# Peptides against a protein of PDB entry 5A53: the designs that were tried, part 28

Target 1, 230 residues: chain A of PDB entry 5A53
Amino acid sequence: LVENVKQALFIPGQSCNKNLHDIMVDLSALKKPDMKRFNRKNDIHPFEDMSPLEFFSEKNDCSLMVLMTSSKKRKNNMTFIRTFGYKIYDMIELMVADNFKLLSDFKKLTFTVGLKPMFTFQGAAFDTHPVYKQIKSLFLDFFRGESTDLQDVAGLQHVISMTIQGDFQDGEPLPNVLFRVYKLKSYKSDQGGKRLPRIELVEIGPRLDFKIGRIHTPSPDMVTEAHKKP

## One batch from the design tools (peptide)

Design b1_p17_1_s4 (made by RFdiffusion4, then SolubleMPNN; from b1_p17_1, 10 letters changed)
Fold by OpenDDE base, seed 4:
Structure b1_p17_1_s4 (fold): chain B 230 residues (1-230), chain A 17 residues (1-17)
Amino acid sequence: as target 1 above (230 residues)
Amino acid sequence: DVLVFEEDGKLYVLKLH
């Protein structure tokens, strides 16, 4: 089954600043060519009224959206939204910590646009805890690209790594999610006649530490409909 | 540490614990 690549729309909110704009540019570069960006700020408050996002989803044929906002309470906030049938499926606020690194902070490496990334998830909670399961599902859905039955390994250049920052217990604040992007470098190892390709991971950016904010979970009915294979 | 290796046209990602 070839699944159509989900299109993403990046939306500057009214409170979008230079840092968020730069983060938006760099993160959206990983979603090319399946990405649109608005050039103007939009006054959207998704946890108060979701209707503008549903309208933008339909108008732009985008099932993925990212709203860029910043306030004292929610600094560098990226609200990730998914739609199903142009209706809001789920939302999550991910606030970027001040220690972020842009692509310009790393050695410029050429990358091919549109290559399918590999994923690594570090932390058991990605499989057990509802919030981290949603984050895992979201990022897989956001960046997985084209679903082809033929894994052309030659096309795998990037690794997206997501790590839960430490252990936590019930009732404790949820640890940050560390987002990292690596490029695979293959080296010919000349050790002992077996050409084992040595693969090294080189960080290429952006580097983002996500603090978890507000969440909207899908209705049971929407979960059922979204999991119906056509 | 993450070890990535290719064998028989398959990419393997080993999480080194």
Scores: peptide ipSAE 0.016, ipTM 0.492, DockQ to the pose 0.092
Fold by OpenDDE base, seed 1:
Structure b1_p17_1_s4 (fold): chain B 230 residues (1-230), chain A 17 residues (1-17)
Amino acid sequence: as target 1 above (230 residues)
Amino acid sequence: DVLVFEEDGKLYVLKLH
């Protein structure tokens, strides 16, 4: 079974700046080789007109897109878009907080391109709240790709951790999602006959705190169609 | 259905029951 790994397209919007470009480069590096980037800025407003994104989805054969925009209201905004049959399935704005760290801010570690990450989700809302469910689904879909039963656990080098920053009640602003990437380091423990491999997690970046923005949810019909694909 | 709205740069989610 050829894993039908979903391809991602990174699109700089008209308001894309150096910081967003750097974030785009670093985040997209985690999606290699299944990633394309546009070099030119595109004037796309996905919540006003989705047609350009559907066009790009089809022309690039990408079911995942990330639009990089920045405004006073929506600074460092990454709009994540998923398509189904090259039609918009869902969208979510995730604004990167100013405290972000790039890969260059961490110790350079050799990583193998194309390794599937493990995921950890911290916060009950990832399983109960519709917005956080969408975020969980999106990031699993974005970086894990299609779940083949062959968990080649031996090849897992990275952990993507997503944490909801604090508790919240209904009607309160949604807490940020803390995105962290770790490399698994296995050490041969020579201590005392039980060679339990000591596994350490080392942060490798990028470090992104996502503020949640606007959301487009799929129609019930599209949900049903998307789940019918085996 | 879920209605998502933004007020004062904060996102609010209303679950429509």
Scores: peptide ipSAE 0.006, ipTM 0.376, DockQ to the pose 0.014
Fold by OpenDDE base, seed 5:
Structure b1_p17_1_s4 (fold): chain B 230 residues (1-230), chain A 17 residues (1-17)
Amino acid sequence: as target 1 above (230 residues)
Amino acid sequence: DVLVFEEDGKLYVLKLH
């Protein structure tokens, strides 16, 4: 079964700056070949009017979109949008902290395009808290696609790590999500007569700390429809 | 399941079978 890999559309907003452009380029490189990028800025305000995004979803056949905007209130804002039937399913604002690192800040390693990443999620809230559950679901959808059988570890090239930055209580501000990308290096270690493949992780970037912004949650009806297997 | 652990300042990934 050829898994229908979700296509992503990266949209520079009117307020997209050089830093956001660079982040967009690097993050979209991880989604190759299943991504498109607009070269022109588009004045889109998804929390005010979603219609332009639905139009772009349909016109480009992309069920994933990322809008790149920046303002004083929402600096380095990546709005992640998912559609179902070209209608908005959910949205989340993830603002990139100023401490970000680009792929150029790391040691250049050979990378095979199109290999599925492994994921690791650190923090219990990824399974319990509705916002972090949405983030987990989003990033799984964005970079992995539908859960096919885990390819043999030998075929896995990289790990996407997402960590909730610290503990929090109800009513406290939601901690940032630390996004990290690692390449796997397999070493044959002859330690103790068991050939356990030693796998080392090497950070390859980008390094992004996401501050959580506004969220649009799907309607219960759309949740039901989106989970219906065709 | 994948276990990520740090040992000697290195990150390791173990596939739990």
Scores: peptide ipSAE 0.020, ipTM 0.512, DockQ to the pose 0.056; fails the geometry check
Fold by OpenDDE base, seed 3:
Structure b1_p17_1_s4 (fold): chain B 230 residues (1-230), chain A 17 residues (1-17)
Amino acid sequence: as target 1 above (230 residues)
Amino acid sequence: DVLVFEEDGKLYVLKLH
C-alpha cells in the first residue's frame, strides 16, 4: 500500500539566518525521505499574499510547507502551512525561543530514516482550545501522515512530545508549546522471573520551545471538502 | 519525569531522562 504520505517543502525566507537554517536542517531530518528544501532565499509574506505558496505547493507537489523568517517582532519564526488541492488550508506562526538545542547538542544515536514517530501531547487544551487543536492536528499530519496503519511496536523508534507550558485562563497570552524528540531505549531486565521490559526515553533533539504567532484558519467550505474522503 | 500518554487505545508509561 503506497501510504499517501504528505510531502513537506522547507523554504528559507529573505530574512532567514544561520540559526533558522540549522533548525530547518534538523527539523526536516525528521521528515526524511518525504521532504524537499530550497537552497535559495525566497521573499514570501504569507499573511499578505498566499499566492507564491500555492504556486510552490502545486509545482513541488507538496501539501506541507515551512517558511523560515526572522524579524524583531517575530524572531526565529517558522510558518507552518498546509494546502488542500494546492490552495492554502491553514497557517500558523511558531517562533523558536533562543534556548533551542540542535541535534549536535545531544549524544548521536543511530536513527533509521522513514520510521513513524509516536506522539504525546501534554495539556488538556490540545483537545479543547481551537489554536492548540490546530497545532496538534498540524504536527500529527506533518510527521505521521494520513494512514495510521497499526504499525507493529517493533517499528516505533522515536517519540515526539508536545507540552503546553503551564496553565492559562481565557484572555491570557497562550503558553508556549515545548517540542521534544526522544528515542525509545528498551532494556532487557536481567532480573529473574517477571520480564517487565523497561522502556526509557533518551532525548535526541532538536529541542524547540514554540511561541504562538499569527494563525490563518480554513474556511468552512474547505473544512468540508478536506473531510470528504474520496 | 514520567510521561503517560495514550496512543491507539494503549496507555504508555515512559521514564524521561
Scores: peptide ipSAE 0.017, ipTM 0.527, DockQ to the pose 0.046

Design b1_p17_2 (made by RFdiffusion4)
Fold by OpenDDE base, seed 3:
Structure b1_p17_2 (fold): chain B 230 residues (1-230), chain A 17 residues (1-17)
Amino acid sequence: as target 1 above (230 residues)
Amino acid sequence: EILNKEEAEEYIETLLS
């Protein structure tokens, strides 16, 4: 099955700093080989003008984009963008908290490029709250693409865990999303003559706590169009 | 629903069985 894997483009904004660059490199490594990175900074403000991103989407044939910017109000901001027909479908700002860890902060383990991750989502709001539903959809689309559960098990190497940090009520600020990446170690345990599968999840990084920022939701027309394409 | 890492590990073990 030739999976139509979505291509991602990582774009340093004008305010991109060293920390964001390092985060970009580490996070984009999980998207290899279906990833491009710009080396030059680009002055893009997607919530003011979306046209530059639509241009890049078309010219690079990328339906996924991540813009790296930082300001006092929106520090370490990763704007995740999806396009449909090279037009903006949705956007979300996810600001990385200062307690982030890079791949270099963890023990280096062997990794095969191109294998799909398994996802775990902790928090009921991922299925009920519109913002967290968008986040769940985005990350599944970004790193996993179209796949079946059987295919995921057969090629299972690593797990991406996303956790909503605590409970919240209506009208309260949305809790952060804790992003964790684990390598899966599998072994057979011999218990009483029965071989039972055992697994151990070893964190490999990066470790990112995302604060939720601004959101752009798709127009009803675009939702309808996106559902018409198989 | 998976609520923590331990539950996730148990769930994955179930899938691999």
Scores: peptide ipSAE 0.199, ipTM 0.790, DockQ to the pose 0.093
Fold by OpenDDE base, seed 2:
Structure b1_p17_2 (fold): chain B 230 residues (1-230), chain A 17 residues (1-17)
Amino acid sequence: as target 1 above (230 residues)
Amino acid sequence: EILNKEEAEEYIETLLS
C-alpha cells in the first residue's frame, strides 16, 4: 500500500520576518522530504481571500500549507491551511510566542529523514473542545500522515508533544498549545537476564508556544466528503 | 518491549507526565 503522504507547502507572507523564517525552516525540516518552501514573499491574506491558497495547493499538489505572517495584532503568525480537492478545508492561526527555541538552541542529534513521529497530546480538551480537536487533527495530519497497518515502531525516532497550557473554563481565553519535539533514546538494560528496554526522551527542538488565533472550520458537507475513503 | 505504536505513545505520555 503506497502511503499517500500529504505534501506541505510553506509560504512566507509579505510580512514574514527573520524569526518566522527561522521557525519555518526548523518546522519544515520535520516534514522532509514531503515539504516545499517558497523563497519569495507572497502577499496573501487567507481570511480575506482564499483563492491564492487554493491556486498554490493545486499547482504544487500540496494539501497542507503554512503561511508565515507577522503584524502588531498577530505577531509570529503561522496560518495552517488544509485543502481537500485543492479547496480550503480548514484554517487556523497559531502565533508563536517570543520564548521560542530553534533547533540550533538544542544539542544536535542525528536523525533519519522521513521517519514518522509519535504524538502525545496532553489535555482533555484535545478530545472534547472543537478548537483543540482541530489542532490535534491538523498536527496528526501534518506530520503523521496516513496510518499504515504495519506500525514499524523500530523506525520511530521522534516524539511530537502538544500540551494545553493550563485549565480553562467556558468563556475564558483559550490557553496556548506547547509544541515540543523529542528524540527517543532506547537503552538495553540487563536486569536478571531479561533485557528491559529503557527509554529516555531528549528535547531536540524547535520549541514553540502557540497562541490560538482565527479559525476557519469546514462545512459539514466538506467534513463528510473528506472522511469518505474511496 | 514496546509492541506497537499505540503502546509506545502511551508509554511516552507516561514519561512526559
Scores: peptide ipSAE 0.119, ipTM 0.733, DockQ to the pose 0.212
Fold by OpenDDE base, seed 1:
Structure b1_p17_2 (fold): chain B 230 residues (1-230), chain A 17 residues (1-17)
Amino acid sequence: as target 1 above (230 residues)
Amino acid sequence: EILNKEEAEEYIETLLS
């Protein structure tokens, strides 16, 4: 069974800066080899006109896109876009806070390209609140895909942790999502003559705190079509 | 730091057992 691995396209917007470029490089490294990057800046405004993104989706055969832009109102903005049938399915703006850390800020650890990460989600809202449900769905779709085999657990090297930063009430600004990446170290422990696996998670980066921006949600009809198993 | 890092480690250990 050829795993239908979704391909990602990273697009620097016209306002893309060095910090965003570095973030793009580091985040996209986790998506290798199923990742493409544009080398040139593109003037795209997805919430004004989605047509260029649909064109890029089709031309590059990528159902995942990330647009890198920065403005005074939306600094270090990563717009995550998903397409279905090369049409926009959903979009979400995630702005990276200034306290970000790059891979170079952590101990360099070797990792195998192409291994799927395990996800951990902290916060009840990931299962109940529509925005956080979309974020959860997006990141699972982006890095793991739909297939979860037991064999993937045996080859587990990375854990991605996503945490909602604090509690919130209806009508309040949505808390940031804390994105953390860990390498899994496995040890054999001898406990009472039984060798039990011991796991240590070591942060490897990048470290990103996402502020939630604008969202485009799919129509009910598109949701139905996207969930139709072929 | 991962919120619930220890819980995550324990969970993974359980999966690998």
Scores: peptide ipSAE 0.333, ipTM 0.848, DockQ to the pose 0.069; fails the geometry check
Fold by OpenDDE base, seed 4:
Structure b1_p17_2 (fold): chain B 230 residues (1-230), chain A 17 residues (1-17)
Amino acid sequence: as target 1 above (230 residues)
Amino acid sequence: EILNKEEAEEYIETLLS
């Protein structure tokens, strides 16, 4: 089964600043060529009115959107939106901590645009906690690219790592999610006459620590419908 | 625990073997 690649639209909000713009550029580079960016700021408040986002989804044929906003309460806020049938499916605010690193902060490495990344998720909550399950689903949906039944290991170039920063209990604030991107270097080593794969990961950026903000979850009906249409 | 680079490399090696 081959799934079509979902297109992403990056939207600068009215409060988008230079840092968010730079983050947007660097993060969206991972989504090339299946990415569009608006050049103009748009006054959108998705948790107050979702209609503008649904309009943009349909107009641009994008089922993925990222809104870049910043305020004192929600600094460096990336609102990730998914649509189904051009209607809002879910939303989540992920605020980038000040310790972020851009691609320019790392050694420039050559890479092929559009290759499917490998994902690693560190933290049991990615499979058990509703919020982290949504985050996992979102990032898989966002960056996995074209899905095929056959995994081409030889074509593996990038690794996206997502880590829950520490343990937490019920009622405690949700730990940040650490987003890291690595270039994968593979080589064969001879150990005892057996060729074993060896992996070297080189961080290429961006480096983002996400603080979790507001969330919109889909209705049960939308969940059912989305699962029926692969 | 936060996976460092080395731990991540080992994990990926396991997935590829």
Scores: peptide ipSAE 0.072, ipTM 0.712, DockQ to the pose 0.079

Design b1_p17_2_s1 (made by RFdiffusion4, then SolubleMPNN; from b1_p17_2, 7 letters changed)
Fold by OpenDDE base, seed 3:
Structure b1_p17_2_s1 (fold): chain B 230 residues (1-230), chain A 17 residues (1-17)
Amino acid sequence: as target 1 above (230 residues)
Amino acid sequence: RLLNAEEAKAFIEQLLS
């Protein structure tokens, strides 16, 4: 199966600020070369009218979109959108907490563009809770692509870690999702006369804590269509 | 030995714990 890598479009909303712009630049760098960014602000309210996003999806041939907005109620809000057939499949608001770190806050490391990241998800809810299942699915689609092929560990450079911050019960507010990016470093350790390869993780950024906002789930009909094997 | 995807995941989870 030819890997059909999904293309992403990053859209500054009308309320996009410098912080969101910087976050957009850093996060989108992980999606290169399969990424486009708009340079101008667009007045889009996806939970009121989805038609502008569907228009952009079709015109730019992007099945992934991220809208950057900020308000008093929804500060540093990244709305992640997926389309199927250029129609909205699902949406989720992920608000970035103020403690975020940019790539410039970490040691600059050389990396090869286009290498697929490995993912790790910490928290049982990623497999059981519908919201966290959607988040897991979204980020896998966003950064890994549709490839079902076994990842060559020899070519593994990046690890994306997503952690649910704490336990929760039914009816409680959903804990934040901690987004972290690491580079794998291999060291030759000479311990005890045997060269054992040692692997270390080095955080490279960005560092984002996501507060979960509004969600749009796909219709049952669209789910069925999206899962049809070509 | 090249770690398979599951082994690699377990290793990374251990490093992050």
Scores: peptide ipSAE 0.091, ipTM 0.725, DockQ to the pose 0.192
Fold by OpenDDE base, seed 4:
Formats: C-alpha cells, structure tokens, sequence
Structure b1_p17_2_s1 (fold): chain B 230 residues (1-230), chain A 17 residues (1-17)
C-alpha cells in the first residue's frame, strides 16, 4: 500500500518575521521530504477569507498548510490548515511562546530524512476535549501520515512529545501545548554479560510552547465526507 | 520487534520519565 503521505506547504504571511521564519525552517525540516516552503510573503487572512488557501492547496497539491503571521494580539502565530479535496477542512492557530528554542540551540545530531516520528501525548484532554483532540489529530496527520498500527522499534529515530501544560476545568483558559522533539539513541551496554540495549532520548529541537488561538471546525457533512474510505 | 500503539506509547513514556 503506497501510503499517500500528505504534503505540507509552509506560507510566510505578510507579517512573518525572522523568528517565525526560523521556526518555520526548523519545524518544516521535520516534514522533509514532504514539504514545500514559499519564499515570498503572502497577504492571507484565513479566518476572513479561506479562498487563497484553497487555491494554494490545489495548485501545490498540499493538504496541509501552515501560515506564519505575527501581530500584537497573535504573536508568532502558526495557523495550521488541513484541506480535503482542496477545500478547507479545519484550521487552528497555535502561537509560539517567546521561550522557543531552535535546532541551532541543541547539539547537532545526524538523522535519516524521511523516517516517521513516533508520537507521545501527555494529558487526558487529548482524548476527551474537542480542541486538544483536533490538535492531536492535526499533528499526527502532519508528521506521521497514515497511522500504522505497528511501529518498528528498529526504525524509531524521532519522538515528538506533546504535553498539555497543566490541568484545567471547564470555562478556564486552555493550557499551552508543549512541543518537544527527541532523538532516540541506542547504546550497546555490556553490563554483566547481558547485552541490554540502553536507550536514551536526546532533545534535538525545535522546542515550542503553543498557545491555542482561533479554531475553525469542519461541518458535520465535511467530517462524513473526509472519513469516507474509498 | 513491532509494537502496537499502546506498547509504543508506554515505551516512550517510560523513556521520558
């Protein structure tokens, strides 16, 4: 089964700055080779008019898009968009907190491009709360592609960890999502004649704390259509 | 060894802890 890996398009908005550009480069590196980046700024306001994004989706054959914008109200804003049939399926704004770290802030490690990361989600809300369920679905869709029921440990190189920062109750502001990327290192440990592989996780970046912004949720009809297996 | 999603999750959580 040729997994139809979803292609991602990274779009700098008109207000894209150097920090956002750097974040874009580092995050998109994890999506290689299934990633395109625009070099030019595009004046797109997805919550006002979605038509330009649908156009780009179709023209570039990308079902995933990330729009990079920044304002006083929405600083370091990454708008994640998914399309179905080149029509907007859902959108979510994830604003990167100022404490972000780039790949250059970590020890440079070699890795094989194209290996699918393993995901871990910390927080019950990822399975119960509609917003966090969308985030979970989005990131799985974005980086993992088609879900395989089985993960080959031998092929495990990267781990993407997403953590809800703290508990919250109904009516309270939604906690940030902590995005972390680790490389799995396996060491042959000769301890006492038992060759037990020692596995260590090394953070490789980027390190992003996401503040949740605006959300566009698909209509029930679109949900039904998107889940129709051919 | 192939791990299912639950086993894989548990494995990673153990590594992170």
Amino acid sequence: as target 1 above (230 residues)
Amino acid sequence: RLLNAEEAKAFIEQLLS
Scores: peptide ipSAE 0.083, ipTM 0.727, DockQ to the pose 0.480
Fold by OpenDDE base, seed 1:
Structure b1_p17_2_s1 (fold): chain B 230 residues (1-230), chain A 17 residues (1-17)
Amino acid sequence: as target 1 above (230 residues)
Amino acid sequence: RLLNAEEAKAFIEQLLS
């Protein structure tokens, strides 16, 4: 089964800076080889006009897009966009906090390009709250594509952990989502004659704390169409 | 024993807890 892996397009906005560029490079490295990056800045405001994104989706055959912008109100903003039939399905702004760490901040480890990460989600709201449900769906879709029942555990190299930073009540600001990337390191532990493989998690970066911004949710009709298995 | 996907997930979740 040729997994129709969704392609991602990373777009520097007009206000994209060096930090956002570096974040873009590091995050997109996890999506290789199924990603494209624009090298030119594009003046796109997705919550004002979505048509340029739909155009790029179609022209580049990418159903996933990430727009990199920064302003005083929305610093280090990564707008994640999904399209269906090259039309906007949903959007969410995730602003990277200043405490981010790049891949260069961690020990360089060799990794195989193209291996799908395993995901872990910490926080009940990922299953109950509509915004966090969207985030969960987005990141699963972004890095795994269609969930095939067959996860080859033998090919597991990376783990992406997403954690809701603390509890919250209705009407309160939504806590940040902590994005962490780990490499699974297998050690041959010789304990008592049975070599039990010991697996350790080593953080490899990037380390991103996402503040949630604006969202665009799909219409019920689009949800129904997107879930129709051909 | 090769951990199946569920066992691997549980193991990872325990490591991250």
Scores: peptide ipSAE 0.104, ipTM 0.737, DockQ to the pose 0.211
Fold by OpenDDE base, seed 2:
Structure b1_p17_2_s1 (fold): chain B 230 residues (1-230), chain A 17 residues (1-17)
Amino acid sequence: as target 1 above (230 residues)
Amino acid sequence: RLLNAEEAKAFIEQLLS
């Protein structure tokens, strides 16, 4: 079975700055080798006109896109876009909080490119709340690719952890989503003459706290089409 | 060598605890 891994396109918007660029580089590194990046800024406003994104989706054969923009109202904004048939499926703005950490802020560890990360989601809302369900779906789709029933433990290298920051009630602002990336590190430990493997999680970055912004949800028709098995 | 999604999740959660 040829794994149909979704390709991602990272697009600097007109307001993309150095911080966003660095974030883009680091986050996109997790999507290698299934990632493209534009080097030029593009004046795209997805919530005003989606047609440029559909154009880029088709031209680059990418069903995943991330637009990097920043304004006073939407600082460090990563707009995640998914397409189906090169038409916009859904969009969500995730603004990176100022406390972000880049890969350079962590100890460099060796890694194998192309290994699929495992995911952990902390917060009941990931399964119950529409927005967080979309976020969960998005990130699984973005980094995991095709869902496999079985994960090879030998291939387990990265863990992406997403945590809803605190509890919230209806009508309250949606808490941030804490994005963390860990590497599994195995140690040989001698305990009582028995060599027991010790596994530790080491944060490798980037560290991103996402503030949720605007959302575009797919039409029911597109949902149906996107879930049709070929 | 192979864990299903639930087992994998449990394994990771155990590591994160």
Scores: peptide ipSAE 0.077, ipTM 0.724, DockQ to the pose 0.527

